# Ledger of designs, part 52: peptides against a protein of PDB entry 3JWR

Target 1, 323 residues: chain A of PDB entry 3JWR
Amino acid sequence: TRELQSLAAAVVPSAQTLKITDFSFSDFELSDLETALCTIRMFTDLNLVQNFQMKHEVLCRWILSVKKNYRKNVAYHNWRHAFNTAQCMFAALKAGKIQNKLTDLEILALLIAALSHDLDHRGVNNSYIQRSEHPLAQLYCHSIMEHHHFDQCLMILNSPGNQILSGLSIEEYKTTLKIIKQAILATDLALYIKRRGEFFELIRKNQFNLEDPHQKELFLAMLMTACDLSAITKPWPIQQRIAELVATEFFDQGDRERKELNIEPTDLMNREKKNKIPSMQVGFIDAICLQLYEALTHVSEDCFPLLDGCRKNRQKWQALAEQ
Target 2, 298 residues: chain A of PDB entry 3JWR as posed
Amino acid sequence: TRELQSLAAAVVPSAQTLKITDFSFSDFELSDLETALCTIRMFTDLNLVQNFQMKHEVLCRWILSVKKNYRKNVAYHNWRHAFNTAQCMFAALKAGKIQNKLTDLEILALLIAALSHDLDHRGVNNSYIQRSEHPLAQLYCHSIMEHHHFDQCLMILNSPGNQILSGLSIEEYKTTLKIIKQAILATDLALYIKRRGEFFELIRKNQFNLEDPHQKELFLAMLMTACDLSAITKPWPIQQRIAELVATEFWEQGDQVGFIDFVCTQLYEALTHVSEDCFPLLDGCRKNRQKWQALAEQ

## One batch from the design tools (peptide; aimed at target 1 Q130 H142)

Design b2_p16_6_s2 (made by RFdiffusion4, then SolubleMPNN; from b2_p16_6, 9 letters changed)
Fold by OpenDDE base, seed 2:
Structure b2_p16_6_s2 (fold): chain B 323 residues (1-323), chain A 16 residues (1-16)
Amino acid sequence: as target 1 above (323 residues)
Amino acid sequence: DADDYARLEELLAKHT
């Protein structure tokens, strides 16, 4: 395609030029081509291209395939969300120095998972999929959408000309796919809530050890969630704009719940309760985000900008909730 | 706290 030719022939700017090591990074001003260039730079600077012998054209095609399999009519859970998740992962690995704590296969899996974790998202949550009796709800009992996202990820990875993992041994390939699956499934916040207590307790007791395979898996899950939720850590103008996208998508679901399911939506998805957004954001930060970024900062102090950003945005949302 | 759990379920409903 013309898009592939343009991407493959383009000079990829440095990570410094692209600012993709910054936790404060915003994609708002970037073209689709620039987001793809950023993605190439992430793979390159993490040594994934070299270590796993990725062909440049194959990587370019894979990136474009991933981007194409996000829906354009979804306000938040689109390519830009996946891209921002991956950028936060890259920043956490580089600037946050988590790269030094992980294997190359884990890094490879996390980056692929971050880009792929919401593939073919429909702008509705698992609860909606279940209640609407969607065919996907018959395939999976839990984490319905996350299983679908992984299935889409696997489909793309196995598609002709998109096989970025072709340089891996059979054992490396199996390991990578296992980690990708676990990482994508970990983005189900229900699983996060279930597992986070173990992680926080290990941190609190100073018993956290990445050499333990179970704790490693737990950490990768928490890191995926931290990157997935990273919009809450962004500078206030960016946070506000992303919050509007989230609200738009949730209100669209709420409207569909009224129309298609004949139910009253929750406050979060109720267009009539926009005035509750600031207080709901404070609640979200307190219940979900703060402890995660605190724990992550204990693993690597260089991740502090995520925690600091989250705290600053809590203050901003609280001030709006008091008006 | 039961209220924290209900809010967490609501927040989980936000992202799941």
Scores: peptide ipSAE 0.031, ipTM 0.726, DockQ to the pose 0.119
OpenDDE base, seeds 1, 3, 4, 5: peptide ipSAE 0.028, 0.028, 0.029, 0.031; ipTM 0.724, 0.713, 0.724, 0.720; seed 5 fails the geometry check

Design b2_p16_6_s3 (made by RFdiffusion4, then SolubleMPNN; from b2_p16_6, 8 letters changed)
Fold by OpenDDE base, seed 3:
Structure b2_p16_6_s3 (fold): chain B 323 residues (1-323), chain A 16 residues (1-16)
Amino acid sequence: as target 1 above (323 residues)
Amino acid sequence: SSRDYEELEELLRKHT
């Protein structure tokens, strides 16, 4: 395609020029092409292109395929969300110095997973999928959409001309796919809630050890969640804008719940409860976000900007909730 | 699952 030709021929700017190492990064001013260039830079600077002998054209095609398989009519869970998740992963690996704690295969898997974790997202949560009796709800009992996202990821990876993993050995390929699957599934917040206590306790007791395979898997799951939720850490103007996108998508679901399922939506998804957004954001930060970024910062102090951003945004949301 | 999301929503509600 013309798009592929343009991307493949383009000079990829440095990570410094693209500012993709910054935790404060925003994609708002970037074109789709620029987001793809940023993605190439992430793979390159993480040494993934060299170490796994990725063909440039294949990587470009894969990125465009991933982007194409996000829906444009979904307010938040679109390509830009996936891209921002991957950028946060990149920043955590580089600026947060987590790269030094992981294997190349783990890094490869995490980056692919971050970009792929919401593929074909429909703008509705697992509860809606289940209650609507969607065919996917018959295939999977838990983490319905995350299983679907992984299936989409696998489909793309195996598509002709998109096989960015063709340079891996069979064992490396199997390991990578396993980690990708685990990482995508870990983005189910229900699973995060179930597992986070173990992670926090290991940190609290100073027993956290990345040399333990189970603890490594747990850490990768927590890191995925930290990147997936990273909008909450962004500078306030960025945070507000993203929160509006999230609210729009949730309200769209609530509208569908009323119309299609004849149910009253929860406050989170109720357009009539828009005035509760600030207080709900404070609750979300306290219940889900703060401890995660605290724990992550304990693993790597260079991740502090994520925690600091989260704290600052909590204060801003609290101030709005008091008005 | 539906139960998992209900638990999440309850957790969020408790902190609002």
Scores: peptide ipSAE 0.033, ipTM 0.723, DockQ to the pose 0.597
OpenDDE base, seeds 1, 2, 4, 5: peptide ipSAE 0.035, 0.029, 0.030, 0.031; ipTM 0.753, 0.718, 0.719, 0.722; seed 1 fails the geometry check

Design b2_p16_6_s4 (made by RFdiffusion4, then SolubleMPNN; from b2_p16_6, 9 letters changed)
Fold by OpenDDE base, seed 5:
Structure b2_p16_6_s4 (fold): chain B 323 residues (1-323), chain A 16 residues (1-16)
Amino acid sequence: as target 1 above (323 residues)
Amino acid sequence: DANVYAELEELLKKHT
């Protein structure tokens, strides 16, 4: 395609020029082509292209295929969300120095997972899918959408001309797919809530050890969640704009819940409760975000900008809730 | 998952 030719022939700017190592990064000013160039740079600077012998054209095609399989009519859970999740992962690996704690296969899997974790997202949560009796709810009992996202990821990876993993051995390929699946499933916030207590306890007791395979898996899950939720850490103008996108998508679901399911939406998804957004954001930060970024900062102190951003945004939301 | 949003709502209610 013309798009592929343009991407494959383009000069890829440095990570410094693209500012993709910054925790404060924003994609708002970037074109779709520039987001794809950023993604190429992430793979290159993590040594994934060299270590796994990726063909440049195949990587370009894969990125474009992933981007194409996000819906454009979804306010928040679109390509830009996936791209921002991957950028936060890249920043955590580089600036946060987590790269030195992980294997190349784990890094490869996390980057693919971050880009793929919401593929074909429909702008509705698992509860809506279940209550609407959608065909996907018949295939999966738990983490319905996350299983679908992984299936889409696998489909793309196996598509002709998109096989970025063709340089891997059979065992490396199996390992990578296992980690990708676990990482995508970890973005189900229900699983995060279920597992986070174990992680926080290990940190609190100074018993956390990345050499333990179970603790490694747990850490990768927590890191995925930290990147997925990283909008809450962004500079206030960026955070506020993203919160509006999230609210738009949630209100669209609430409107559909009223119309299609004849139910009253929860306050989070109720357009009439827009005035509660600031207080709900404070509650979300306190209940979900703060402890995660605190724990991540204990694993790597260089991740502090995420925690600091979260704390600053809590103050901003609290000030709005008091008005 | 209905449980996550319900838990989030319950958590939000406890903080508010």
Scores: peptide ipSAE 0.036, ipTM 0.733, DockQ to the pose 0.277
OpenDDE base, seeds 1, 2, 3, 4: peptide ipSAE 0.029, 0.034, 0.036, 0.034; ipTM 0.710, 0.729, 0.735, 0.729

Design b2_p16_7 (made by RFdiffusion4)
Pose (drawn by RFdiffusion4):
Structure b2_p16_7 (pose): chain A 298 residues (1-255, 281-323), chain P 16 residues (1-16)
Amino acid sequence: as target 2 above (298 residues)
Amino acid sequence: SSVEEMILEEIEELFS
């Protein structure tokens, strides 16, 4: 509760000061309070704060709530992951210049979604919870964890003093939630795979076009995956260390080049055809693929 | 590759 006091009264530094406009950004050296501050700057500089009548008091409580609902004991899938995703999402809309390509309802939804796309993630994949017959698997059909991450995001938004959406018309609120649900589910790697082929062709055939309502919401799913694993596009020292965490969390459940080829370069290439200013992601991606390949050969 | 096969196998199981 004091954490709210101190936060809801601190000055939010500029985006330039926070270097959150960068695709090469890192959080290693930020405090907890600082990361929440960057998030406020994100909402503010995306005009989400003023266009949706958000009270500083409420947004702060909500951000803090999401922070406390990520598990600390979990190696990679903790708050800093949700944060590093939202920052990548933020950097994509700004420096990658996509904000000029989509509505205010969509921007708000993407940010809220990127922040909460892994809430309460217990450090294990959908494959494991299904094979171990976790009650969550009994409750949800497909995209089990991602359904849960959303069930949580919504639970928090309905919490008192957390209705950062309280300023929306009922119609607005209704469709924003629809997009958030779609965004969070799209972080299921299985859906990314079962859908990307369709999108990679519209790109390949120079046919892809945002105006098309459907082509757009598909891209929105592809954008979510693009930020969810943006960590692979980081400078080598960072990618080196964050790969260490994904490493431990996976081994804990068990108790890179093939993946980048299979999952990543394919995607970031497509994102740049859609937006050239998003190329730093593709550049940083193949750059790390280069260093992992060299290590694979010892 | 082996990574590709492994991931596709898991996805088939998930959506079976």

Design b2_p16_7_s1 (made by RFdiffusion4, then SolubleMPNN; from b2_p16_7, 6 letters changed)
Fold by OpenDDE base, seed 5:
Structure b2_p16_7_s1 (fold): chain B 323 residues (1-323), chain A 16 residues (1-16)
Amino acid sequence: as target 1 above (323 residues)
Amino acid sequence: SAVEQRILEEIAELYA
């Protein structure tokens, strides 16, 4: 395609020029081509292209294929969300110095997972899929969409001309796919809630050890969640705009719930309760976000900007809730 | 608390 030719021939700017090492990064001003260039830079600067002998054209095609398999009519869970998740992962690995704690296969898997974790998202949550009796709800009993996202990821990775993992041995390939699957499934917040207590306890007791395979797996799951939720850490103008996109998508679901399922939506998905957004954001930060970024900062102090951003945004939302 | 746990589960269901 013309798009592939343009991308493959383009000069890829440095990570410094693209500001993709910054936790304060925003994609709002970037074109789709620039987001693809950023993605190439992430793979290159993490040494993934060299270490796994990726062909440049294949990587370009894969990126474009991933982007194409996000829906354009979904307000939040689109390519830009996946791209921002991957950028946060890159920043955490580089600026947060987590790269030094992980293997090249783990880094490869996390970056692929971050870009792929919401593939073909429909702008509705697992609860809606279940209640609407969608065919996907018959295939999976839990984490319905996350299983679908992984299936889409696997489909793309195996598509002709998109095989960025062709340079891996059979064992490396199997390991990478296992980690990708685990990482995508970890983005189900229901699983996060179930597992986070173990992680926080290990940190609190100073017993956390990344050399333990189980604790490594747990950490990768927590890191995925931290990147997936990283919008809450962004500078206030960016945070506020992203919160509006999330609210739009939730309200769209709520409207569909009323129309298609004849149910009253929850407050978070109820357009009539827009005035509760600030208080709900405070609740979300307190219940879900703060402890995670605190724990991540204990693993790597260089991740502090994520925690600081989260705290600052809590204050902003609290001030709005008091008006 | 049990109430906090319910809130967490509800939030998780919303974002999941």
Scores: peptide ipSAE 0.075, ipTM 0.786, DockQ to the pose 0.183
OpenDDE base, seeds 1, 2, 3, 4: peptide ipSAE 0.066, 0.071, 0.078, 0.072; ipTM 0.785, 0.786, 0.792, 0.787; seed 3 fails the geometry check

Design b2_p16_7_s2 (made by RFdiffusion4, then SolubleMPNN; from b2_p16_7, 7 letters changed)
Fold by OpenDDE base, seed 2:
Structure b2_p16_7_s2 (fold): chain B 323 residues (1-323), chain A 16 residues (1-16)
Amino acid sequence: as target 1 above (323 residues)
Amino acid sequence: SEFEKRLLEEIEELYK
């Protein structure tokens, strides 16, 4: 395609020029091509291209294929969300110095997972999929969409001309796919809520050890969630804009729930209760976000900007809630 | 808090 030719021929700017190491990064001003260039830089600067002998054209095609398999009619869970998740992962690995704590295969898997974790998202949650009796709900009992996202990820990775993992041994390939699957499934917040207590206790007791395979898996899950939710850490203008996108998508679901399922939506998805957004954001930060970024900062102090951003946004939302 | 607990339950249900 013309898009592939343009991307493959383009000079990829440095991470410094692209600002992709910044926790404060915004994609708002970036074209789709520039987001693809950023993604190439992430793979390159993490040494993934070199270490796993990726062909440049194959990587470019893969990136474009991933982007193409996000829906354009979904307000939040689109390519830009996946891209921002991956950028946060990159920043956490580089600026947050988590790269030194992980294997190359884990880093490879996390970056692929971050970009792929919401593939073909339909703008509705697992509850809606289940209640609407969607065919996907017959295939999977739990984490319905996350299983679908992984299936889409696997499909793309195995598609002709998109095989960025062709340089891996059979064992490396199997390991990478396992980690990708686990990482994508970990983005189900229901699973996060179930598992986070173990992580926080390990941190609290100073017993956290990444050399333990179980704890490593747990950490990768927590890191994925931290990147997936990283919009809450962004500078206030960025946070507000993303919160609007989230609200739009949730309200669209609520409207569909009312129309298609004849049910009253929850406050979070009820357009009529948009005035509760600030207080709900405060509640979300307190219940879900703060402890995660605190724990992550304990693992690597260089991740503090995520925690600081989350705290600052809590204050901003609280001020709005008090008006 | 009890509020936090309820919110977590709602989130669990939301993402179930």
Scores: peptide ipSAE 0.024, ipTM 0.652, DockQ to the pose 0.319
OpenDDE base, seeds 1, 3, 4, 5: peptide ipSAE 0.024, 0.023, 0.023, 0.023; ipTM 0.690, 0.672, 0.673, 0.667

Design b2_p16_7_s3 (made by RFdiffusion4, then SolubleMPNN; from b2_p16_7, 5 letters changed)
Fold by OpenDDE base, seed 2:
Structure b2_p16_7_s3 (fold): chain B 323 residues (1-323), chain A 16 residues (1-16)
Amino acid sequence: as target 1 above (323 residues)
Amino acid sequence: SEVEERILKEIEELYE
């Protein structure tokens, strides 16, 4: 395609020029081409292209395929969300110095997972999928959409001309896919809620050890969630805009719940409760976000900007809630 | 807090 030709022929700017190492990064001003260039730079600077002998054209095609398999009519869970998740992962690995704590296969898996974790998202949550009796709900009992996202990820990875993992041994390939699956499934916040207590307790007791395979898996799950939710850490103008996108998508679901399921939506998805957004954001930060970024900062102090951003946004939302 | 417990329950329901 013309898009592939343009991407493959383009000079890829440095990470410094693209600012993709910054936790404060915004994609608002970037074209789709620039987001793809950023993604190439992430793979390159993490040494993934070199270490796993990725062909440039194959990587370009894969990136474009991933982008194409996000829906354009979804307000938040689209390519830009996946891209921002991956960028946060990149920043956490580089600026946050987590790269030094992980294997190349883990890094490869995390980056692929971040980009792929919401593939073909329909703008509705698992509860809606279940209640609407969607065919996907018959395939999976839990984490319905996350299983679907992984299936889509696997489909793309195995598609002709998109096989960025062709340079891996069979064992490396299996390991990578396992980690990708676990990472994508970990983005189900229900699973996060169930598992985070173990992580926080290990941190609190100073017993956290990445050399333990179980703890490594747990950490990767927490890191994925931290990147997935990273919009909450962004500078306030960026946070506000993203919060509006989230609200739009949630309200769209709520509208569909009324119309299609004949139910009253929860406050979070109720368009009539828009005035509750600030207080709900405070609640979300307190219940879900703060402790995660605190724990992540304990693992790597260089991740502090995420925690600091989250705290600052809590203050901003609280101020709005009091008006 | 009570508010945190409420939001956690809501999230659990949303992400079953």
Scores: peptide ipSAE 0.040, ipTM 0.770, DockQ to the pose 0.335
OpenDDE base, seeds 1, 3, 4, 5: peptide ipSAE 0.036, 0.037, 0.037, 0.037; ipTM 0.765, 0.768, 0.767, 0.769

Design b2_p16_7_s4 (made by RFdiffusion4, then SolubleMPNN; from b2_p16_7, 5 letters changed)
Fold by OpenDDE base, seed 3:
Order: C-alpha cells, then structure tokens, then sequence
Structure b2_p16_7_s4 (fold): chain B 323 residues (1-323), chain A 16 residues (1-16)
C-alpha cells in the first residue's frame, strides 16, 4: 500500500526529536504516519529490531496492521490509546529506567502487548458484552475483551508479512507469547484490583524482588496497568481532553444500555450525570491510581513524573468538584 | 471514602 511504502521509506526521527521519552508526551498533534514512526523508534531504541532481527518492512507492516485493527468509531479505545500506552511504556523503560530491570524478551512482549492490548475494542466494557449475550461471552467467562484482544494480537502476529517474531527461537517465541498474553489480560482492571494488594505489600515490606519469577510477573502486570491508565498522569490540558474522550465513550455505552438493553446506566456511563465527572475522577485517582504510581516510583524513582502528574490532576479535579 | 467505594464497585462492573 501507499501507506506502507511511505512508512518504510521514511527517515525515522530520534526519540529526542519525537519526545517519546517524555512522560508528558501528547499525540494530539501527530498524524497517523508520525505515530507509526514513533512506534518504529520505540522498537529500535529498545534494541528489539537488532536483537530479534526484525525486517524493517515487516515491522512497518505489523504496525500498520495493528493500527488498522483498532476501530475509528470508538472515542477512546482506539489506536491513539494503544499508541499512548506504548509510549508510556517506552518512557517508563527509558526515562523511568525500568529497561535495566527487564529481559529483552520481557521488553519485547510489553511493547507488543501495549500496542495490542485493546485490539478491536468496541467501545463497551466486559459487562456490556456479557449482558448483550455476545458470542464472546460464551467463549470466555472473565476478561472477555482482553482474551479477544490477545486473539487479535496473535492473529496479526501470525499473518503473512507481519511476523515480527520470526527471528525468535521457538523457546523465545513461546516465552514472548506467554508474557504478551499475561500483559494483555492484566489490563482488565478487575484483575488489577485483585492483585495489587500483593504488590503494594511487597513494596511496603521492602521485600519486592524482581528476580522472583512470581514477583516479576506481578510487576509486569502492574506496569501494564500503569501505562494503560497513564492519561491520568498527563499535564492538565491533556488529561482534561482525554477525560472527555473517556466520558464520551462511556456515555455512548450508557446510551446503548438504555436503548439496547433497557437498563439505567451507572453514573459513570450516564450522560445525565456529566456534572459528576470531576468527583468521579477524584475517586478514581484515590481508589486506583495513586497507590499504583507510588508503588511504581518505589521500584524506580525515575518514574516520579507519573506520580507527580497524577497528584496534580487530582488537585485539578478536586477543585472542579468543589465548584 | 464513599466515592472511592463507588468507583471501585463501578470498576469491578466495568472491567469484570
């Protein structure tokens, strides 16, 4: 395609030029092509292209395939969300210095997972999928969409001309897929809530050890969540804009719940309750986000900008809630 | 807080 030709032939700017190492990064001004260029740079600067002998054209095709398999009619859970998740992962690995704590396979898996974690997202949550009696709800009992996202990820990875993992040994391939699956599944916030206590306790007791395989897996899950939720850490103008996208998608679901399922949506998805957004954001930050970024900062102090951003946005939302 | 509890419940419903 012309898009592939353009991408493959383009000079990829440095990470510094693209500002993809910044925790304050915004994609708002970027074209789709530029997001793809950024993605190439992430793979390159993480040494993934060299270490796993990725062909440039194959990587380009894979990126475009991933992008293509996000829906344009979804307000938030689209390519830009996946891209921003991956960018935060990249920033956490580089600027946050987490790269030094992980294997190359783990880094490879995390980046692929970040880009892929919401593939073919339909703008509705697992609860809606269940209540609508979607066929996927018959296949999976829990984390329905996350399983679907992984299935889509696997489909793309195995598609002709998209096999970015072809340079891996069979054992490396198996390991990578395992980590990708775990990472994508970890983006189910229900699983995060279930597991986060163990992570926080390990940090509190100063017993956290990445050399322990179980703790490593736990950390990768927490890191995925931290990147997935990273919009909450962005500078206020960016945070506010992203919050509007999230609200739009949630309200769209709420509207569908009324129309298609004949149910009253929860406040979070109720368009008539838009005035509660600030207070709900404060609650979300307090209940979900703060402890995570605090813990992550304890693992690597260089991740502090995420925590700082989250704290600042809490203050902003609180101020709005008091109006 | 009550808000935190409500959000946790909603998240469980949203993502479970």
Amino acid sequence: as target 1 above (323 residues)
Amino acid sequence: SAVEEAILKEIEELYA
Scores: peptide ipSAE 0.046, ipTM 0.770, DockQ to the pose 0.336
OpenDDE base, seeds 1, 2, 4, 5: peptide ipSAE 0.037, 0.039, 0.038, 0.031; ipTM 0.755, 0.762, 0.763, 0.703; seed 5 fails the geometry check

Design b2_p16_8 (made by RFdiffusion4)
Pose (drawn by RFdiffusion4):
Structure b2_p16_8 (pose): chain A 298 residues (1-255, 281-323), chain P 16 residues (1-16)
Amino acid sequence: as target 2 above (298 residues)
Amino acid sequence: SSEVEEFVEEVLEAYE
């Protein structure tokens, strides 16, 4: 509660000061309070704060709530993951220049989604909770964890003093939630795989076009995956360390080159054809693929 | 690569 006091009264530094405009950004050295501040700057500089009548008091409580609903004891899938994703999402809209390509309702949805796409993630994959017959698997059909991440995001938005959406017309609120649901579900790697082929062709055939309502919402799913694992596009010292966490969390459940080839370079290449200013992601990606390949040969 | 493919198969299986 004091955390709210101190936060809802601190000056939010500029985006330039926070270096959140950068695809090469890192959080290792930021405090907790600082990361929440960057998030406020994100909402502010995307005009989400003014265009949706958000009160500084409410947005702060909500951001803090999402922060406290990520598990600390979880290796990689903690708050800093949701944060590093939203920042990548933010950097994509700004420096990658995509904001000029989509509506205010869509931008707000993507940001809220990127922040909460893994809420209450208990450090285990959909495969495991299905095989272990976790009650969550009994409750949800497909994309089990991602359904849960959303159930949580929504629970928080309906919480008192957290309705950062309270300023929306009912129609706006209704479709924003629809997009948020789609965004969070799209972070299921299985859906990314079962859908990317369709998208990779519209790109390959120089046919892809945003105006098409459907082609757009497909891309929105591809964008979510692009930020969800943007960590692989980081400078080597960072990718080295964040790969250490994904490493531990996976081993805990058990108790790189093939993946980048299979999952990543394919995707970031497509994102750059859609937006050239997004190439730093592709550059940083194959750059790390280069270092991991060299290590794989000892 | 094969182990990655196997992992992905598990992911798709759990999905389906």

Design b2_p16_8_s1 (made by RFdiffusion4, then SolubleMPNN; from b2_p16_8, 9 letters changed)
Fold by OpenDDE base, seed 4:
Structure b2_p16_8_s1 (fold): chain B 323 residues (1-323), chain A 16 residues (1-16)
Amino acid sequence: as target 1 above (323 residues)
Amino acid sequence: MEAVRKFLEELLAADE
């Protein structure tokens, strides 16, 4: 395609030029082509292209395929969200120095997972899918969308000309796919809520050890969630804009819940409760976000900008809630 | 916090 030709022929700017190492990064001003170029740079600077012998054209095709399999009519869970999740992962790995704590396969898996974790998202949560008796709810009992996202990810990875993992041994391939699956499934916030206590307790007791395979898996899950939720850490103007996108999608779901399911939506998805967004954001930060970024910062102090951003945004939301 | 609590409850219910 012309798009592939353009991407494959383009000079990829440095990470410094693209500012993709910054925790404060924003994609708002970037074209789709530029987001693809950023993604190439992430793979390159993480040494994934070199270490796993990725063909440039194949990587370009894969990126475009992933982007294509996000829906444009979804307000938040689209390519830009996936891209921002991956960028946060890149920043956490580089600027946050988590790269030094992980294997190349884990890094490869995390980056692929971050980009792929919401593939073909419908703009509705698992609860809606279950209650609507969607066909996907017949295939999967738990983490319905996350299983679907992984299925889409696997489909793309196995598609002709998109096989960015072809340079891996059979064992490396199996390991990578396992980690990708676990990472995508970990983005189910319900699973995060169930598992985070173990992680926080390990941190609290100073017993956290990445050399333990179970704790490594747990950490990768927490890191995925931290990147998935990273909008809450962004500079206030960026945070506020992203929060509007999230609210739009949630309200769209709430409207559908009323119309299609004849139910009253929760306050977070209730358009009539729009004035409660600031207080709800404070509640979200307190209940879900703060402890995660505190724990992540404990693992790597260079991730502090995420925690600091989260704290600053809490203050901003609290100020609005008091008006 | 009530809104967040209900949201979390819904998440957990969907996962059961």
Scores: peptide ipSAE 0.310, ipTM 0.891, DockQ to the pose 0.880
OpenDDE base, seeds 1, 2, 3, 5: peptide ipSAE 0.294, 0.031, 0.034, 0.033; ipTM 0.887, 0.719, 0.734, 0.736; seed 5 fails the geometry check

